# Ledger of designs, part 6: peptides against a protein of PDB entry 5EG6

Target 1, 151 residues: chain A of PDB entry 5EG6
Amino acid sequence: RLRSQTVSTRYLHVEGGNFHASSQQWGAFYIHLLDDDESEGEEFTVRDGYIHYGQTVKLVCSVTGMALPRLIIRKVDKQTALLDADDPVSQLHKCAFYLKDTERMYLCLSQERIIQFQATPCPKEQNKEMINDGASWTIISTDKAEYTFYE

## One batch from the design tools (peptide; aimed at target 1 G17 E42 E43 P69)

Design b1_p10_4_s3 (made by RFdiffusion4, then SolubleMPNN; from b1_p10_4, 5 letters changed)
Fold by OpenDDE base, seed 4:
Structure b1_p10_4_s3 (fold): chain B 151 residues (1-151), chain A 10 residues (1-10)
Amino acid sequence: as target 1 above (151 residues)
Amino acid sequence: MEVPSFKAKF
C-alpha cells in the first residue's frame, strides 16, 4: 500500500520552473492524496490514508515545490490503463497518471519532454484505454515504513 | 501537448 509521502520516479524532474525528462536521475516528489472534489489550485488540502487506483493525487517536486495538475492514478495492464480499478496502489505495478478533467490525456515521457498523451479507447473493452510506454510509470517510496509489499 | 505547471503552497 502507498500513502501520501515522498516518492521517486525516473525520468521526471524539474528545472527552470518546468518539468523535464532526465534519463540519468530519479526525481523526488511528494505524492499527495486529494479528495475527489478538490479544485485545481496552488493551495489544496491533503487527505490521510492509503492511495487507491482511481483516486486524485498531486505530484509536487520536493525541491522546487512545482506541481503537476491534479492527476488520477490508474492501474496499468500491459499497454492499457484501467478505468475501474480501485485496489490499493502498489509500487510493484506500473501506473498511469490521467490528467483530471481532460479527454483521456495522460502524463507521458516523450524523448526528453514531459507531455500529455491522448489515450485511445479500447473498442472491445470499455473499461480500458490504450496508452504507450511513455505513459507507464513506476514510483518508488523513499520511506520504506510507509509501504507494504504484496504480490 | 505541453503539461502546465503550478507552484504548490501549503
Scores: peptide ipSAE 0.174, ipTM 0.819, DockQ to the pose 0.882
OpenDDE base, seeds 1, 2, 3, 5: peptide ipSAE 0.033, 0.031, 0.028, 0.034; ipTM 0.610, 0.599, 0.574, 0.606; seeds 2, 3 fail the geometry check

Design b1_p10_4_s4 (made by RFdiffusion4, then SolubleMPNN; from b1_p10_4, 5 letters changed)
Fold by OpenDDE base, seed 2:
Structure b1_p10_4_s4 (fold): chain B 151 residues (1-151), chain A 10 residues (1-10)
Amino acid sequence: as target 1 above (151 residues)
Amino acid sequence: MEVPSFLAKY
């Protein structure tokens, strides 16, 4: 007999100084565009412009201010991350976050924990790296009406 | 991005 499982949506969340995934709580993150040559640090210069795949970004929790290391946002095609995609980031597509200056490490959900998952080179396609489902994310923009922005 | 976003896994 096959058992049916209900899979719930999980969201990246910050609690207790840690990044984790929650089915009930979600964190709102600013995705800041950085220059490709921006160094790692708590202070960084944000670039203007629409984010494209292949660009360097910083994910910053809107509540706690906690940030992940510099990431390269990459387009996802099924179980692979595309290394050369450079079109504008689409919320309709899954994306992957490569940890910059690592050996193919990607932001990944494992159970309820956020870990680094090492992608495997795609043998037949040099422009792709094989990732798991945990390394695939969907970006959902918040409703602008929910936030007050100051100019 | 100018507005905050959720990062979701389905």
Scores: peptide ipSAE 0.387, ipTM 0.849, DockQ to the pose 0.045
OpenDDE base, seeds 1, 3, 4, 5: peptide ipSAE 0.373, 0.364, 0.350, 0.371; ipTM 0.842, 0.837, 0.828, 0.840

Design b1_p10_5 (made by RFdiffusion4)
Pose (drawn by RFdiffusion4):
Structure b1_p10_5 (pose): chain A 148 residues (1-2, 6-151), chain P 10 residues (1-10)
Amino acid sequence: RLTVSTRYLHVEGGNFHASSQQWGAFYIHLLDDDESEGEEFTVRDGYIHYGQTVKLVCSVTGMALPRLIIRKVDKQTALLDADDPVSQLHKCAFYLKDTERMYLCLSQERIIQFQATPCPKEQNKEMINDGASWTIISTDKAEYTFYE
Amino acid sequence: TPVPHYHAKW
């Protein structure tokens, strides 16, 4: 959110995008700290904590973003030292692992990576673009099937 | 800069 500004992470046309009309449901998988990038990867059980490495995989298309470090957001900053459990409707940032402070970010409908600004005296913090702050929530679905 | 993606296997 930048209420009219609300956009959702979604996959269509073979790309991730920030949609104003539809939202995707993504599996969030914990990965070990030393797992490497690839189309094949190992996931682990457990509750998601800030600072951990995760893979987001579209439940509809199966496509995934690169490895991300989920980080807690305070106002406009990513807190790199935060390690508590990720909770419902928390604000989060996703650092693209092994990049120069590049975060998952929207630019209107586009999903891009955007570099964070290091903080002056507080070096456990990085300033992030408004499009790099994401609210997380668990999802569910009901399905009914009938025929005449 | 664009964010790359692919079909995942785990």

Design b1_p10_5_s1 (made by RFdiffusion4, then SolubleMPNN; from b1_p10_5, 5 letters changed)
Fold by OpenDDE base, seed 1:
Structure b1_p10_5_s1 (fold): chain B 151 residues (1-151), chain A 10 residues (1-10)
Amino acid sequence: as target 1 above (151 residues)
Amino acid sequence: MPVPSWQAKF
């Protein structure tokens, strides 16, 4: 289970007031659960509880305090983001970060930059959107004792 | 309180 916590990422860090990607440097971030009706802004209220797919989250740099726009964390199945998954976020599953209130834009690693990637609608599968590998992320707890296994 | 975790691409 994933909850509001500090996360370290090898591909996301803050430099010069902007988010950048690096395969060699690690950044530390807080992931915060928000209410679905929380508005965009620098000030926000963090919810208690475990994060579920489909919920709104904030990624905040632990060093600079800079935050990405509101994101919806979505479950990933192969190369598709699932729009209707609502189970607790599993550390065994890949996830995608949809930029809230955009036209299918997802947080994506491309080359050495963090960009927005526009997902493609899946015909005949309205509950799925096609993403690329760069938009697929894995979050693993460094504390094995706090890990909850899902199968 | 916060449980440390890491995010990776693979």
Scores: peptide ipSAE 0.027, ipTM 0.568, DockQ to the pose 0.039
OpenDDE base, seeds 2, 3, 4, 5: peptide ipSAE 0.023, 0.023, 0.023, 0.024; ipTM 0.557, 0.571, 0.555, 0.579; seed 4 fails the geometry check

Design b1_p10_5_s2 (made by RFdiffusion4, then SolubleMPNN; from b1_p10_5, 5 letters changed)
Fold by OpenDDE base, seed 1:
Parts: structure tokens; sequence; C-alpha cells
Structure b1_p10_5_s2 (fold): chain B 151 residues (1-151), chain A 10 residues (1-10)
């Protein structure tokens, strides 16, 4: 189970005040759990507890302090984001970051840039949205003391 | 589409 802590993700890093991608680097970020009704802004209140899929989070670069917009962390199954998964976030699973209050926009790696990618609804599977490979992320806790393995 | 970002404050 993942708590608010420092995590690392492949490709994503901050340079020149902007989020960029590098195949050679892993970026270190704080992942903060927020209340579902927390408003967008530079200032936010961090909630205590383990992070579950479907919850609202903030990613903050541990080096520069730059932050992304509020994200909903969602579980990934192959090329789909699961909309109703609510189990604890696990490092064993890929995840997607939905940009909160958008029309199915997800954080995506495209070549060497970080962009928004619009997911496509899945007919007959209302609880899923189709994403591309660039919108599928793996996160690794860099603070093992604050990570509890969930199985 | 680019992703906005800003300096986090605590």
Amino acid sequence: as target 1 above (151 residues)
Amino acid sequence: MPVPSWKAKF
C-alpha cells in the first residue's frame, strides 16, 4: 500500500520549470493524497492515509517543487483505465493519471514530451476507458519505510 | 496538448 511519500517514475522529470520526458532518467516526486473535494491550486491540504485507486492525488517534483494539476489515480488493465477500481495502489500494477475535471484526459508520455491524452470510452464496458501505452505508468516508492507491500 | 504546472506551496 502506498502512502503520501516520495516515489519515482520512469521518464517523467522536471527541467526548466516544466515537465519533460527522458528515457535515461527517473524523476523523484512526492505523491500526496487529497480530499475528493479539494480545490485546485498551488496550496492544498494533504490527507493522511493509504492511497487507493480512484482517489485524488498531487504529484510534486521533489527537487523543484513543481506540481501537476490534481489527478485521479486509476488502475490499468492492459490498455484500459479502470474507473471503478478502489483497492490500494500497488507497485505491482500499472496506473494512469486522469486529469481531474477534464473530458477523459490522462497524463501521457509522447516521444519526449508530457502531454494530455484523451481516452476513448469503451462500449459495453462502462467502467473502462481505452488509453495508449504512453498513458500507462509504473511508480516505485523511494521510501521503503513508508511503503507497505500489499498482496 | 500541454499539461499545466505550477510551484506547490505548503
Scores: peptide ipSAE 0.270, ipTM 0.865, DockQ to the pose 0.902
OpenDDE base, seeds 2, 3, 4, 5: peptide ipSAE 0.032, 0.044, 0.022, 0.035; ipTM 0.601, 0.621, 0.556, 0.618; seed 3 fails the geometry check

Design b1_p10_5_s3 (made by RFdiffusion4, then SolubleMPNN; from b1_p10_5, 6 letters changed)
Fold by OpenDDE base, seed 4:
Structure b1_p10_5_s3 (fold): chain B 151 residues (1-151), chain A 10 residues (1-10)
Amino acid sequence: as target 1 above (151 residues)
Amino acid sequence: MEVPSWKAKF
């Protein structure tokens, strides 16, 4: 399970007031749970509780305070984002960050850049959207007791 | 397409 807390993710980094990719570091971020009806802005109200797929979150750099737009955290299956998954977020699985109120735009790593990537609808499965590997993210809690490595 | 960002306040 994932709560509003400090987390780390590979590649995502803030330098000079901009988000970019760093292959050398794991970026440290606060992940905050928001209400579904929370408006976009510099100021926002954080909710308590466990984060589920489909919920709205804010990622804030723990060092600089820079924030990304409101994101909907979605479950990933292979190279697809699941639109209707609502179970608790698991650190054992990759996730995707849909930019809320966009046309299928997802947070994506492209070389050294952090960009928006437009997912493609799945013709055979309306509850899925096709994403690339750069749009799949791994989240690790800063609490080492929450995750165990086997390799 | 780049991703916009700004300073968070809370």
Scores: peptide ipSAE 0.316, ipTM 0.878, DockQ to the pose 0.927
OpenDDE base, seeds 1, 2, 3, 5: peptide ipSAE 0.276, 0.204, 0.290, 0.152; ipTM 0.866, 0.835, 0.877, 0.796

Design b1_p10_6 (made by RFdiffusion4)
Pose (drawn by RFdiffusion4):
Structure b1_p10_6 (pose): chain A 148 residues (1-2, 6-151), chain P 10 residues (1-10)
Amino acid sequence: RLTVSTRYLHVEGGNFHASSQQWGAFYIHLLDDDESEGEEFTVRDGYIHYGQTVKLVCSVTGMALPRLIIRKVDKQTALLDADDPVSQLHKCAFYLKDTERMYLCLSQERIIQFQATPCPKEQNKEMINDGASWTIISTDKAEYTFYE
Amino acid sequence: DVPHFQAHIL
């Protein structure tokens, strides 16, 4: 959110995008700190905590973003030292692992990476673009099937 | 842009 500004992470046309009309449901998988990037990867059980490495995989298309470090957001900053459990409707930032402070970010409908600004005296914090702040919530679905 | 791929979980 930038209420009219609300956009959702979604996959269509073979790309991740920030949609104003549809939202995707993504599996969030914990990865070990030393797992490497690839089309194949190992996931682990457990509750998701800030600072941990995760993979987001579209439940519909199966496509995934690169490894991300989920980080807690306070106003406009990513807190790199935060390690508590990720909770419903928390603000989060996703750092693209092994990049120069590049975060998952929207530019209107486009999903891009955007570099964070290091903080002056508080170096456990990075300033992030408004499009790099994401609210997380668990999802569910009900299905009914009939025929005449 | 952020790159992406088809996921294969082991």

Design b1_p10_6_s1 (made by RFdiffusion4, then SolubleMPNN; from b1_p10_6, 6 letters changed)
Fold by OpenDDE base, seed 3:
Structure b1_p10_6_s1 (fold): chain B 151 residues (1-151), chain A 10 residues (1-10)
Amino acid sequence: as target 1 above (151 residues)
Amino acid sequence: MVPSFLAKVK
């Protein structure tokens, strides 16, 4: 008897007051654009406009209001995060979320857990950091008609 | 503003 392998998809989800990965449930998150000099806190000022790589963002669960720390959204090229990319974020590309003011820590999916993964510097390419597959994310809008990312 | 979901294919 032959069996076909299926592709498994994991979604960022909030349950029981914690961030985790789910194969069946997905959470809807607001991606707020912040000023580069915005301080960490529960209250923050949101900027208008298209989100570009290299900018500071805040991910907030639309249901619970739970938020991750300030993140810098970065463009991904294969298994590397680009440090100097500044073009508009596109849902056609994968992205990485650098935890601001950390030593190369990125938001990462490991099995069913959400962890911080430390990227490795690229000695020969100073504008890149090496990440694992778990640190590469795909952003999908719930409504393309109102999507503010570049397509 | 429209919320989005983050996904990873494994």
Scores: peptide ipSAE 0.194, ipTM 0.751, DockQ to the pose 0.042
OpenDDE base, seeds 1, 2, 4, 5: peptide ipSAE 0.109, 0.166, 0.144, 0.092; ipTM 0.710, 0.743, 0.724, 0.702

Design b1_p10_6_s2 (made by RFdiffusion4, then SolubleMPNN; from b1_p10_6, 5 letters changed; failed a check: a repeat of another design)
Amino acid sequence: MVPSFKAKIK

Design b1_p10_6_s3 (made by RFdiffusion4, then SolubleMPNN; from b1_p10_6, 5 letters changed)
Fold by OpenDDE base, seed 2:
Structure b1_p10_6_s3 (fold): chain B 151 residues (1-151), chain A 10 residues (1-10)
Amino acid sequence: as target 1 above (151 residues)
Amino acid sequence: MVPSYKAKIL
């Protein structure tokens, strides 16, 4: 017997001092481009330029100022994160956020929680890592900015 | 300083 499934959309949000996934609320985040050699910390230098896949970014909540650790934004192809893609980040295109300096840990949505998901290497394709759907994110612009994503 | 891209993520 076949059953229909409904997949709810959740948004990255900050509430109560924590990152979570909300069905009703969305957070507005600044995506800051960092140098590849930028160290982790609350204070960081923002780099000018278009964000490309493979580059290091900081996600900072515009309201609370809370930030996630340094992330490498990676292009997603189906259920895989591409390790060597370096083209400009595309708005509304699926992307993955690799937690920098981890063993294939990616920012992941699991129900209402934001967790780390460990990607599995693709044995047949060394330039890819297998992620789950929860680790595939979509970036949506909230308003005009001097910074522009490709469409 | 150029403002960073402001986005919501889902």
Scores: peptide ipSAE 0.477, ipTM 0.880, DockQ to the pose 0.051
OpenDDE base, seeds 1, 3, 4, 5: peptide ipSAE 0.437, 0.332, 0.367, 0.255; ipTM 0.871, 0.826, 0.842, 0.803; seed 4 fails the geometry check

Design b1_p10_6_s4 (made by RFdiffusion4, then SolubleMPNN; from b1_p10_6, 5 letters changed)
Fold by OpenDDE base, seed 4:
Structure b1_p10_6_s4 (fold): chain B 151 residues (1-151), chain A 10 residues (1-10)
Amino acid sequence: as target 1 above (151 residues)
Amino acid sequence: MVPSFQAKVK
């Protein structure tokens, strides 16, 4: 019989001007809600309200101010990203971050690196894309984020 | 391995 395996956690972190994954260090990131038509850039307008799946967000390091490109936050079901989910984002569930305007590229943790991983389309389920475990993120909120996610 | 990060929302 198979038994449960221990799983290590790696955290998104900024060091030396780069995003990386650390088992010991973690950074705090602001999640900014953007309008769907917001352009890419260093300056952006933040939208008020609770974040829903399918919406465009910016992840910004609270310390360095470094930001990732515009992302669409998507709901995760097992190893698939849901393309049409639009309910409020929950801290209790895994999520995926689609790189906006790419061919199914998702923010992904690969060992100590942060990379883009290309999801595989689901032939018979057009509302889903297959992602790997490294593309399934868990959001650990700070006190300031407690009331911005669906609890 | 499980990816995770701390998040704040303005």
Scores: peptide ipSAE 0.277, ipTM 0.848, DockQ to the pose 0.099
OpenDDE base, seeds 1, 2, 3, 5: peptide ipSAE 0.172, 0.035, 0.030, 0.209; ipTM 0.806, 0.665, 0.656, 0.820; seed 3 fails the geometry check

Design b1_p10_7 (made by RFdiffusion4)
Pose (drawn by RFdiffusion4):
Structure b1_p10_7 (pose): chain A 148 residues (1-2, 6-151), chain P 10 residues (1-10)
Amino acid sequence: RLTVSTRYLHVEGGNFHASSQQWGAFYIHLLDDDESEGEEFTVRDGYIHYGQTVKLVCSVTGMALPRLIIRKVDKQTALLDADDPVSQLHKCAFYLKDTERMYLCLSQERIIQFQATPCPKEQNKEMINDGASWTIISTDKAEYTFYE
Amino acid sequence: SPVPHHHAHW
């Protein structure tokens, strides 16, 4: 959110995008700190905590973003030291692991990476673009099937 | 810059 500004992470046309009309449901998988990037990877059980490495995989298309470090957001900053459990409707940032402070970010409908601004005296914090702050919530679905 | 993606297998 930038209420009219609300966009959702979604996959269509073979790309991740920030959609104003549809939302995707993504599996969020915990990865070990030393797992490497690839089309094949190992996931682990447990509750998601800030600072941990995760893979987001589209439940519909199966496509995934690169490894991300999920980080807590306070106003406009990513807190790199935060390690508590990720909770419903928390504001989060996703740092693209092994990049120069590049975060998952939207530019209108586009999903891009955007570099964070290091903070002056508080070096456990990085300033992030408004499009790099994401609210997380668990999802569910009900299905009914009938035929005449 | 664009964010790359792929088809996931785990």

Design b1_p10_7_s1 (made by RFdiffusion4, then SolubleMPNN; from b1_p10_7, 7 letters changed)
Fold by OpenDDE base, seed 2:
Structure b1_p10_7_s1 (fold): chain B 151 residues (1-151), chain A 10 residues (1-10)
Amino acid sequence: as target 1 above (151 residues)
Amino acid sequence: MEVPSFLAKF
């Protein structure tokens, strides 16, 4: 017997002082490039330049100013995060956000909650870590969104 | 990034 499925898009959002995922509401986040040696804190120095995979970033809600801890943006290949990819970040590609200075913890969606998911080492490929679907994200710039949605 | 972005899951 086949079961009907409902597929919906979810967006990272800030509500009530918490990060969550919403099907109806989206948050606009600034993705700030940081130096690799930037320390954790509410105050940070933003670097100029185009973001590449492997670099350290800060996600800051444009409305509330709430920020996630320092993240390393990593390229995703299927259900793996690539540890050594360093090409420019593409909005057409899924990415993962490794929480810096953790044991393979990634920003993850579980139902409507934002959690940390611990990736497991890929036994066959040392340059990859195994993640789940919840740990993969797509970046959509607002300008592109405006073009797409208002066209 | 200079412009804000959505983080989406499809």
Scores: peptide ipSAE 0.393, ipTM 0.858, DockQ to the pose 0.048
OpenDDE base, seeds 1, 3, 4, 5: peptide ipSAE 0.376, 0.369, 0.370, 0.372; ipTM 0.850, 0.840, 0.819, 0.845

Design b1_p10_7_s2 (made by RFdiffusion4, then SolubleMPNN; from b1_p10_7, 7 letters changed)
Fold by OpenDDE base, seed 4:
Structure b1_p10_7_s2 (fold): chain B 151 residues (1-151), chain A 10 residues (1-10)
Amino acid sequence: as target 1 above (151 residues)
Amino acid sequence: MEVPSFKAKF
C-alpha cells in the first residue's frame, strides 16, 4: 500500500520552473492524496490514508515545490490503463497518471519532454484505454515504513 | 501537448 509521502520516479524532474525528462536521475516528489472534489489550485488540502487506483493525487517536486495538475492514478495492464480499478496502489505495478478533467490525456515521457498523451479507447473493452510506454510509470517510496509489499 | 505547471503552497 502507498500513502501520501515522498516518492521517486525516473525520468521526471524539474528545472527552470518546468518539468523535464532526465534519463540519468530519479526525481523526488511528494505524492499527495486529494479528495475527489478538490479544485485545481496552488493551495489544496491533503487527505490521510492509503492511495487507491482511481483516486486524485498531486505530484509536487520536493525541491522546487512545482506541481503537476491534479492527476488520477490508474492501474496499468500491459499497454492499457484501467478505468475501474480501485485496489490499493502498489509500487510493484506500473501506473498511469490521467490528467483530471481532460479527454483521456495522460502524463507521458516523450524523448526528453514531459507531455500529455491522448489515450485511445479500447473498442472491445470499455473499461480500458490504450496508452504507450511513455505513459507507464513506476514510483518508488523513499520511506520504506510507509509501504507494504504484496504480490 | 505541453503539461502546465503550478507552484504548490501549503
Scores: peptide ipSAE 0.174, ipTM 0.819, DockQ to the pose 0.881
OpenDDE base, seeds 1, 2, 3, 5: peptide ipSAE 0.033, 0.031, 0.028, 0.034; ipTM 0.610, 0.599, 0.574, 0.606; seeds 2, 3 fail the geometry check

Design b1_p10_7_s3 (made by RFdiffusion4, then SolubleMPNN; from b1_p10_7, 6 letters changed)
Fold by OpenDDE base, seed 4:
Structure b1_p10_7_s3 (fold): chain B 151 residues (1-151), chain A 10 residues (1-10)
Amino acid sequence: as target 1 above (151 residues)
Amino acid sequence: MPVPSFKAKF
């Protein structure tokens, strides 16, 4: 009987002033917690505390300082993003990054490119949106020790 | 299929 094929990993990376995806290279990104009413900009105020799903965050490349637009980090369940989950972010589970103030646009990996993917509403489940596998991100801590969020 | 991932600092 045939076995499942090995799954490859592609990392978010900044090169040449652009975000892209690489199987060989990776960038370390700071995840900064923002206030819900924080405006978009290169300058922003970082909040102290543990990050929860549903909160607004900024991803900043530790090397270049380049940042993505404001994102709402959301919990992923299979192929759906949960809209009302508010528990602490866990590195053991996949997450999705909703681009704030967009029509259901999520940060998405497509081959070597970083794009926006429009999620599809779940008609019978208003608290969920359907995303593709490219929009389901795995967080890998650069810290040697595991970071634990308080519940 | 490739798994999207990123290294993160909290």
Scores: peptide ipSAE 0.373, ipTM 0.895, DockQ to the pose 0.082
OpenDDE base, seeds 1, 2, 3, 5: peptide ipSAE 0.367, 0.355, 0.031, 0.369; ipTM 0.894, 0.889, 0.587, 0.876

Design b1_p10_7_s4 (made by RFdiffusion4, then SolubleMPNN; from b1_p10_7, 7 letters changed)
Fold by OpenDDE base, seed 1:
Structure b1_p10_7_s4 (fold): chain B 151 residues (1-151), chain A 10 residues (1-10)
Amino acid sequence: as target 1 above (151 residues)
Amino acid sequence: MDVPSFKAKF
């Protein structure tokens, strides 16, 4: 017997000086491409170019200017983060945000909180790490432009 | 269940 479960979307949001996830409110975030050797800091240099998986990015709240630490955006395949994917980021694909210079820590939704989730190595595939559903993000563009994506 | 997403400007 199949059971149905209500699925709700939680949006990344900044409130009270903290990142959290809300079902009702959302913030708009800039995704800035950084150089791979860019150091961590409040000030950073944005690199020109289209964002590809494997690259370093900064997520910045468009309203408050608050930013998460440097992240590496990675492609997601089912419940795994791909370590070697380097194709252009697609809004049709889920992505994971690896916290740069950590031991497999990923940006993760846990209820209404934004936490770090430690991925586990994939036993059979060295180019993959196992993540949970909360670490698999969907990017929704605020731009009215329509995009065509191909695999 | 909840699914995570965010609005992004490029």
Scores: peptide ipSAE 0.376, ipTM 0.875, DockQ to the pose 0.085
OpenDDE base, seeds 2, 3, 4, 5: peptide ipSAE 0.229, 0.245, 0.349, 0.285; ipTM 0.845, 0.852, 0.873, 0.844

Design b1_p10_8 (made by RFdiffusion4)
Pose (drawn by RFdiffusion4):
Structure b1_p10_8 (pose): chain A 148 residues (1-2, 6-151), chain P 10 residues (1-10)
Amino acid sequence: RLTVSTRYLHVEGGNFHASSQQWGAFYIHLLDDDESEGEEFTVRDGYIHYGQTVKLVCSVTGMALPRLIIRKVDKQTALLDADDPVSQLHKCAFYLKDTERMYLCLSQERIIQFQATPCPKEQNKEMINDGASWTIISTDKAEYTFYE
Amino acid sequence: TTLHAPVWYP
């Protein structure tokens, strides 16, 4: 959110995008700190904590973003030292692992990476673009099937 | 558990 500004992470046309009309449901998988990038990867059980490495996989298309480090957000900054459990409706940032402070970011409908600004005296913090702050919530679905 | 998924890059 930048209420009219609200966009959702979604996959269509073979790309991740920030949609104003539809939202995707993504599996969030924990990865070990030393797992490497690839189309094949190992996931682990447990509750998601800030600072951990995760893979987001579209439940509909199966496509995934690169490895991300989920970080806690305070106002406009990513807190790199935060390690508590990720909770419902928390604001989060996703650092693209092994990049120069590049975060998952929206530019209108587009999903891009955007470089964070290091903080002056507080070096456990990085300033992030407004489009790099994401609110997380668990999802569910009900299905009914009938025929005449 | 090991999984397979096409990786997309922004």

Design b1_p10_8_s1 (made by RFdiffusion4, then SolubleMPNN; from b1_p10_8, 3 letters changed)
Fold by OpenDDE base, seed 3:
Structure b1_p10_8_s1 (fold): chain B 151 residues (1-151), chain A 10 residues (1-10)
Amino acid sequence: as target 1 above (151 residues)
Amino acid sequence: MTLKAPVVYP
């Protein structure tokens, strides 16, 4: 029997009216593509098409209907967010969720909470911003509303 | 640690 190292995984989840990261439960979030000029609000116009890095998206919890602010999904290389990547979003890449119209704020895990983390500019590489590991996410596609597993 | 965001493409 092939043995592999166990990796600790946390999933984006909504509990008690708040976004958090759970090791035992995960929620499914609708990812809506928006126009670049779409304004912030509970009501928004959805754009057709395959999602690419650099585009504006809205994440909405399929169970509660709670939504995050408008995000720009960015491709991650090691510990840097790429500002000019525009290829299709892939589950083979890590990504970062930039809070649109902020000063380099990204969705980040701190303990069990989801917070905003300010990225640091890369003076020598203008097309990159430095993020921490807590701001690096992996998107996985699913059709389930919610899932719970036990260790 | 790995962070995952399960998404549904509408």
Scores: peptide ipSAE 0.598, ipTM 0.941, DockQ to the pose 0.043
OpenDDE base, seeds 1, 2, 4, 5: peptide ipSAE 0.594, 0.595, 0.596, 0.520; ipTM 0.950, 0.940, 0.940, 0.938

Design b1_p10_8_s2 (made by RFdiffusion4, then SolubleMPNN; from b1_p10_8, 5 letters changed)
Fold by OpenDDE base, seed 4:
Structure b1_p10_8_s2 (fold): chain B 151 residues (1-151), chain A 10 residues (1-10)
Amino acid sequence: as target 1 above (151 residues)
Amino acid sequence: MKLKAKVVYP
């Protein structure tokens, strides 16, 4: 499941053919790794391996089979998305989903709707883009996983 | 592996 880091906790959910947010309902999603040169389409080739920040992924609802467009998963530091992070994705770290081939558009929660939010360039740090809280997500796996975290 | 899914844009 995907949870947005907002004051009021919201979960990504699919209902009625649309993606939306719910305080109580959540859906299970498959996160598929794609090749960087994979084109957009209803049919796509999945790669094996561990997902790293900066890689292209597909989010597919396990119930409806509906998918978001190709996303680049990026590491989040405070309220910024890191553009050059390439370490393995951790469930304990916040992440952002950049809509591939857009002008800094990120998957974002606005009230109870899922929208595209345009990040603002960080003038002092070219490797970062400023995002809002609604564009910060956490990945919560239903499966047990091993990970390392910072104290 | 090939997968198929309907694409929905937010």
Scores: peptide ipSAE 0.541, ipTM 0.934, DockQ to the pose 0.921
OpenDDE base, seeds 1, 2, 3, 5: peptide ipSAE 0.533, 0.522, 0.513, 0.520; ipTM 0.934, 0.928, 0.927, 0.933

